# Designs tried in a protein design run: peptides against a protein of PDB entry 8HF1. Part 280

Target 1, 320 residues: chain A of PDB entry 8HF1
Amino acid sequence: NVMLYATKPTEVMVSFPHQEQVLTVTRLISAEIEKFYVSLDLMNIGVQPIRRSKSLQCLRDPSKKSFVKQLFNDFLYQMKEYGIYAASIAIISLIVEFDIKRRQAETLSVKLMHRTALTLCEKIRHLLVQKLQDMTYDDDDDNVNTEEVIMNFSTPKVQRFLMSLKVSFADKDPKDICCLVFVERRYTCKCIYGLLLNYIQSTPELRNVLTPQFMVGRNNISPDFESVLERKWQKSAIQQFRDGNANLMICSSVLEEGIDVQACNHVFILDPVKTFNMYVQSKGRARTTEAKFVLFTADKEREKTIQQIYQYRKAHNDIA

## One batch from the design tools (peptide; made by RFdiffusion4, then SolubleMPNN)

Design b2_p28_3_s1 (from b2_p28_3, 12 letters changed)
Fold by OpenDDE base, seed 3:
Structure b2_p28_3_s1 (fold): chain B 320 residues (1-320), chain A 28 residues (1-28)
Amino acid sequence: as target 1 above (320 residues)
Amino acid sequence: EEIKEEEFPEEELEKFKKAEERRKKLIE
């Protein structure tokens, strides 16, 4: 029971300035998605066969308009919370999912709906990549994956996260690092993973130090919707982390309940701690004597975050 | 124990300020 371990990791707070990303491209993309929602609501997709499965599966029917809207809403969230660089990676996941759903479509109307969504994703990807290229002085170097581009097009939260990683792990022995990064959403794992791969490759001090992996929680995904490829990836990723071939694991909050991950010396909470269970489970992974538990907060929410963590500490001590 | 705020080296803070200034120039 992770709750009973009196883990006393050093708790560290990283504050970041609240900056509204007032990029014209972000406003344009948001407006294009809203126009698409209006068009989507007018689409006649017919009566979809109600799979009578009594479970939470009925809410997540991937053939429904609501699922398409959920994916775009998750994308809009990632663009807002992590920046346009992370969004350029996140949109690829939507492209892959809509292409799979287009191929699996049982009706021509559903196939057309997913095709229209896919076309919008391709347009969004082009707009994002074009904006990333506007910073490359060399018209011939399509390499938008530099440290400079990543930093400039990331939110202050992500900038501070990357700086915290660099300061924490520069020129260290890879064997001495066992790091967890917790994020709230499943799709955030993939986009932060892709961002970290590019950042590490562009940062000499980290290139041979950090080997990232990501894991998506099994428990909230019906095994029926998990691709064979995703299951293979998840098994490989967890094994690489256990074997020490990967030393940084990005996890969604869903992993807190069910995946036996080894004791770590660093735990980063990239997204706000919303529940006592999230606090206890994530902190309970920082089990070494010198373990660090790092929280990220906006400057405006700093006092509220501190008070919430002290309440969680008190509640944890009252149970222990 | 009080939650400690992470202190970044001045060199990294200066790189951050330069990146923010560059970003402001790109938004203008």
Scores: peptide ipSAE 0.341, ipTM 0.862, DockQ to the pose 0.644
Fold by OpenDDE base, seed 4:
Structure b2_p28_3_s1 (fold): chain B 320 residues (1-320), chain A 28 residues (1-28)
Amino acid sequence: as target 1 above (320 residues)
Amino acid sequence: EEIKEEEFPEEELEKFKKAEERRKKLIE
């Protein structure tokens, strides 16, 4: 029995400069969200009937205010971690969500709460798009989706990620590419997906090379209509990736929950590897010959990241 | 085995630097 030594993937590190985004627009947006939180706390939305979902654990905040705050906090995180361009895409997801919640509102007070949140999202979208347009020198090119605009308004991490994709996949045969991109948070999958669609479309060397998809894990918390659409999307996205109709899959740590994804030749870890399980499972997808496992780290955290990966390698070798 | 650092072509590094410099000017 020739134990086919599963060729260990080549581990590659991409370093990026640590830069805090202290844009006036980000400060304005944060201040508007904070003002909204004060207003939200003052809103009387009444006692919502606790739909006793059979799963005991998630005491749905009867106020639904926590969910609204969570979405805006997730948006603020995306704006900080991925940049203004990514935030301009992320805000669209909030707009869609609050519009759905507004339509599904059983009371006028809840409808008004989601309407107010939606109005804030539209204001934020306008502020972001206006700032993206400030870099378009040509008054005639309303296209904020250029490679240049995306790069200029992305964080150093995202800039290095996009550059790594371009260098890795420029002018390659799409059939030779099977790429996973791991992100920490579920909502980041959709944000980075939208960013990649625009980047690939703006980058001639990638337009016919990369076809991205995203996978969001099962939201065990919300059995609502959204969960059915998300499940359908997830199944379709996975199937497209299996069939080779998509060759880049963006996923969160939810691949831990037993989603069977094919062996890949590239695995990118866009966010910090926080757990041994995440390391083993993500690296375990880089199983093809000459597979690459690419890590992103801030320069200031490079040594810490390296030491953590060596610890994970040791722990993995002690179990294997 | 040592983790290899990814090396980028000079052209892409220059685009990155220009993008970073432009971004820094937008923060100022």
Scores: peptide ipSAE 0.348, ipTM 0.874, DockQ to the pose 0.810
Fold by OpenDDE base, seed 5:
Structure b2_p28_3_s1 (fold): chain B 320 residues (1-320), chain A 28 residues (1-28)
Amino acid sequence: as target 1 above (320 residues)
Amino acid sequence: EEIKEEEFPEEELEKFKKAEERRKKLIE
């Protein structure tokens, strides 16, 4: 039980300016998704055959439209919270998912629905990649994965996160690093993982220092829908982190799901701490003598965040 | 103990300012 450990990590706050993304491309993408929702609501996909083995989620929406909307809503959230560069990675996950669902479609109408969603994702990907390329000064270097492109097309939160990683880990011995990065949403784990791979490759001081991995939270709604591949990947990722083959793990509420990760010297909370349980569990992983617990907050929410953390500290000390 | 604010090196802060200025220009 992580709650029973008196952890005294150094708590650090990273403030970032709140900037509304006023990029024309983000408005265009949002408008295209809204147009797609209108078209999706008008699609008659008929009554889908209820197979007894279908997920509880398929029972909730026989139309399978809610799942399509959920994926696009999660994408819109990632684009807003992490930026255009992160969105260019996130959209690939939607492309893969909709292509799988298109191939697995039981009816022509469902196949067409997933094909239309896939076509929209390809359009979004093109718009994002084109905008990333507009910043490459050299027409000849199609490399949208440079430190400059990543930084310029990331939100202030992500920019400060990347800077915090660089300051914390530049030129360190990989064996001396055990880092957790907590995010709110399961899909953010993979998105931030892809971003970090490209950032680390483009940052000489972090190259061969940080080896990232991610954990996708178990789909608590249906462990049966966790593909055998996803379960194998999760087990492999956790094992690599335990063996020290990976030294940075991106995870969501995975600790609430009973996944035991080792004691770490760094814990980053990239998204807001929403619950006392999340605070105690995440902080409880920072157990080394010089462990750091790093929080990210918008400047306008700084005081509210500080007061909330002090309340959680008090509540934790009253239980411990 | 008070929550400490992370201190960034001036060089990294300057890179951040440049990135922010470039981002502001991209919004136009």
Scores: peptide ipSAE 0.351, ipTM 0.875, DockQ to the pose 0.772
Fold by OpenDDE base, seed 2:
Structure b2_p28_3_s1 (fold): chain B 320 residues (1-320), chain A 28 residues (1-28)
Amino acid sequence: as target 1 above (320 residues)
Amino acid sequence: EEIKEEEFPEEELEKFKKAEERRKKLIE
């Protein structure tokens, strides 16, 4: 039980400016999604067979419309919180999901619904990629994955996170690194993983230093073909991290599900710490003598974040 | 112990500023 360990990692705060990415493209994408929601509400998908799915989502929405809206809402969140570059990766996960759901559709109306969602995702992807290309002055897709493009199209939070990784790990021995990156949402794991792969590949000081993997919580996985693939991926990713073939693990809710990851020397909390349990569990993984526990906060929320961490420290000391 | 602010090298801070300036120009 991680709560029983008195960990004394060095706690570090990284502040970032709160700047909203008010791009015309993000407004256009949001407007297209809202138009799609109106269209989706008007779609008659008929009576769907109530299959007893172990998935809470399948139990709540036999029409599958709320699940479609949830995926787009999660995408909008990622675009807002991580930026256009991360969104260009995040949209691919939606494309894959809706293509699977389109193929698995039991009715023509449900198939059409997922096809319409897929077409919107392809349009969104095109808009995002075009905007990334507009900076390179090159029509070549290969030039959008530069350090410069990644930084310019990332939110200040992600920019500071990438800079913190570079400063922490530049030219280090990969064997000396055991890093966890905690994010709130499961879909964020995939897009930040993809972003990190491209950033590391474009950053010579990190290219042979960091090998990222990602892990998603099991309880959030639908019991379909994708869930089986994701479970296999998780098992492989955990094993690679244990074997030292990966030295950076991006995870969400993993520790709450009792997945045991090794003791780490670096723990990054990319998203706000919302619960005492998350604080204790994540901090409890920073167990080495020189372990760092790094928090990210907007400048405007810095004081509030610090006070919240002190409250969690006090509460942890009162239980220990 | 007090939570410490991360200090970045000036060179990395300058790269960050340039990235922010470029991002602002893309928003304009």
Scores: peptide ipSAE 0.341, ipTM 0.868, DockQ to the pose 0.742

Design b2_p28_3_s2 (from b2_p28_3, 11 letters changed)
Fold by OpenDDE base, seed 1:
Structure b2_p28_3_s2 (fold): chain B 320 residues (1-320), chain A 28 residues (1-28)
Amino acid sequence: as target 1 above (320 residues)
Amino acid sequence: EEIKEEEFPEEVLKKYEEALKKREELIK
C-alpha cells in the first residue's frame, strides 16, 4: 500500500507571478475559435448512424460537435496555462485528432466539419509560428526552438518549471535521475513533452542528462485505434522508464490506475493539486531518501495552496 | 515541517526577469 510507506520527501514550493495580460495573438486566436463555434452550431450534420459499439460513450455526442468544442477548449486552456510556445505544439495534437476523425467520418457533413476544424487549426498554427518567428531574424522554422524563444513565449509557471529542472538536473548523471512530472490534463502531457524535448535540445547542460517520456491515462471515451496505440505507447514509455532509457516521465492522473512506476527522487506537480488522492499518490512516488516533491503555485494563491497541503498532510497522517 | 520555497541562483533569476520584461514588451 503506497500510503503505508510514508517516505517523507522534502516538499518544495515554487512560486510564479500571476499573468493577467494576454498577447494580441492569443486574443485573435480565441476570437477565431469563438467565431468557429458560431459557425459550428449552424452546421447541419444530420442524424449520425449510431454504431452499436458496446462503448456507451459514442452515444453521448450524436452530432460530434461537443467533441470538437472540447478539443478547442482544451487547446485554449493549454495556451492560457502554458503559453503560446506550448500552444504551438498543442495545436499539432488537434490537427492529428481532426485528421483521424475526418478520415473516419461516415458522412460528408461530418467530414466537412472536421475539415473546417483542421483549416482553423492550420490558421492557428500559422499565427503561433509567425509570432514565435518575430523573435528570430532568420525565417528558418528550426530557430523558433531556442531556449530564449521557449522562455519568452511560456507562462511564468512554465518558465519557473524549466528553471527548476535546469537547477535540479544540470550536470547530473542521467542514471541518478528518476523524475515524475504530474499534469492535470491528458493533452498537457504531449505539449509539455514536446516543449521539454526542444528545451533540453537547446540547453547544453540538459542535452545528455534528461530523456523525457510521457504517459497518457486510459481514455475510457474512445475504444478506437487511438486507445490501442496509446496503450502500446504507455507500455513502451513505462518500459523505457524502467530500463533507464528515459529518466523523466510526464503523466496525468494515470497513476491512479495502479501503474507500477519505480521509486522516484523528484516529483513535480506542475498543475494545482485538486484532490487528496492525487496528493497522496504523487507524493507516494517520491520514495528515495533525498526525494523532492515540488509544487507550483501562483503568488496570489500561495497561502491557499500551503493551507491545502497542510490539510492534506493532516488527513494523510490521520489515516497512516 | 514548513514547505520550503525553492531558491534559484541570482543568475537564473536575472535571466527570468529579462525574459519576463521581454514578454511584457511583446504584450504591449
Scores: peptide ipSAE 0.316, ipTM 0.824, DockQ to the pose 0.764
Fold by OpenDDE base, seed 5:
Structure b2_p28_3_s2 (fold): chain B 320 residues (1-320), chain A 28 residues (1-28)
Amino acid sequence: as target 1 above (320 residues)
Amino acid sequence: EEIKEEEFPEEVLKKYEEALKKREELIK
């Protein structure tokens, strides 16, 4: 129980300016998704055959439309919160998911629905990549993965996060680094992982210093092939992090579900701390000498965030 | 103990301001 550990990491706040302006490409993508939702609502998918083995998933989404909308809503959130560069990585995960669902479709109508979703994802990917390429004079895909492109097309929050990583870890011994990065949403782990891979590769001071991994939550109760792959990946990623083959782990609130990782010297909370449990569980991982617990906040919410952390500190001290 | 703001080197802040400026130009 992590609540029993009196951890005293150095708590650090990183403020970032609020993003008031939305890129034209982001508006176009949002409008295309909204048009797709109208089309999706008009699609007659019919009654799905209830296969006994899939009953629990079929009970959650009998039309399979809500799952499609959930993935696009999660994508829209990631595009807003992390920027169009992170969105260009996030959309690939939707492409993979919709291709799997298209192949697994039991009816022509469901197959067509997932095909239409996939076609939209490819259009979104093209719009994002084209906008990333507008910064590069050369049409080569490798040129969109530069430090400059990543920084320019990331939100202020992500820009400050990347700066904090560079300042904290530039030219350090990788053995001295044990870093956790907490994000709110499961799908954010993978897009931030992909962003970090490209950023680290483009940043000489972090190249061969940081080796990222990501952990996705066990929320797939379904014994489907995808859930087996995710569980294998999760087990492998955790093992690599324990063995020191990875020194930065991106995770969602999954560590609250009893995944034990080693004591870390850095814990980054990239998204707002919404619960006392999240605060205690994440802070409880910063257990080494001189451990840092880094919080990210919008400037407009800085004071509210500080007061909330002081309330959580008090509540934690009253229980410890 | 008071929560401290992260201090960035001036060079890092300058690169950030340049990236923000370039982003603002791209949002137009």
Scores: peptide ipSAE 0.317, ipTM 0.826, DockQ to the pose 0.770
Fold by OpenDDE base, seed 4:
Structure b2_p28_3_s2 (fold): chain B 320 residues (1-320), chain A 28 residues (1-28)
Amino acid sequence: as target 1 above (320 residues)
Amino acid sequence: EEIKEEEFPEEVLKKYEEALKKREELIK
């Protein structure tokens, strides 16, 4: 029995300066969302028919107001953690979701609630796009999707991530790349996917080198919220990655559910490693020869992050 | 084994610093 010495991936740290985004546009958007929450709390949407959805959550909030607040809270998180460029992509997902919910509304009051949320999302989108356009020097190219605009309006974490991708994959053969990008939140997968599509298209050295996909794991918490279309798309994205038609996969911590992903040569952890399971599962995907496991940390959290990784290594060695 | 820090080429670091500066100017 040749114990295939699982080649331990090289662990790499990427440090970034911690900067709080205090853009006027970010403050304005946050204030508009808070104003909307006050208005939302005053909305009488009536008693919703208890759909016998087996999900305990549908029993807890018959008003569907918590779902609206959750989406905006996730948007605010993405705007803070990834920047206003990423937020301009994230808001599109909210627009799509609220438009679907508006069309599926069983009552006029619920329809109005989702319409009001949608109107706010369109206002936020306009504010974000306008701010992105303020940096385009060329009056003729309304294209906010340039490498420069993406870099300028991204957080230092995202800037370093994009730099690491460019340095790691510039002018490489697409066949030699099998990359995973782990993020904490489900909605971040879509946001970073959209950002990467625009960045790759605007970066000649990565154009035709990286083909991104994303996977969102099954929401065990709300299987009823996963459309048949989302489940089909997830299966298709995983299959494209297995077939080599995509070589970069963005995923949330949901690889816990036994998503059979191939061995990768690069694993990026874009968000902090919060659990031992996340560490073991994500690192366990970097199994090729010379595989890299890349961690991102703020400079102020570098020592804490290193100590945590050493603790996880020790714990893993004690159980292995 | 020590975690290695990723080193970026100077040209890439310069672009990063320029992007950070522009962002800081936009925050003011």
Scores: peptide ipSAE 0.307, ipTM 0.816, DockQ to the pose 0.795
Fold by OpenDDE base, seed 2:
Structure b2_p28_3_s2 (fold): chain B 320 residues (1-320), chain A 28 residues (1-28)
Amino acid sequence: as target 1 above (320 residues)
Amino acid sequence: EEIKEEEFPEEVLKKYEEALKKREELIK
């Protein structure tokens, strides 16, 4: 039982200011999505054939409308929690998904629904990119991926996360780094990965130090919708991390699914620790002698977060 | 053991405050 004798990682808290200020562009995007939901509810897409998937738990919305709303709700969450820079990356994932669904549509009405969703995503992308360009003197798309633009258009949480990465890893040997970044949602893995690629590329102290990868949890909802490409990507990502070709892995609840991730020296919990299992599993990956377990909290929630972690520590010690 | 607060170098904090200020100016 090697888990019981592992050196306890140093637990670190990173506090960030809670910024309630919402950009006008964010309000516009939210309003456009709400208008789209009204339009979507009025769309007649006909009776879809109920394919009896053997998995009882996936209430496939026979209308496929709930899935469309879920993707936009996840996007709105990412825009709120990570900022408009991360949202500009997140919207691309929606564009890809809706284009696939549009092409796979069995009916004209379903095709039109996904086309309308896609058109909205392109509008949102334009609004986000335009706002990122407002800080760039040059109209060239390449200028939006600077450290300055990324920092300015990220939430305080993401700003502190990027600072923590820079302070922790600047000019280090990439071989000495084995880092996990935990996020709550699977879609967050992709947008934080894209953000980190651009941040690392724009940060000389990290450019040859950090090589990020991401792992999306298996869609417990529908293994049938997990594209062969996504499964190949997951296997490749894990292998790259095991081989040391990637030294930073962004993951969601993947550890609950029995994916064997190696022992790490850094574990970042970017989102709130909502469950005891998430705490134990994520902390249990920080197993090296000098391992750090880094938590992020809003200043207003700091005391509550600390108390919750102490409760989880107590519960873990009572079971161990 | 108490959870330690991460301490950032003053230079890093200054850069953060500047970025935060610019973000606030963009929200107005």
Scores: peptide ipSAE 0.307, ipTM 0.832, DockQ to the pose 0.772

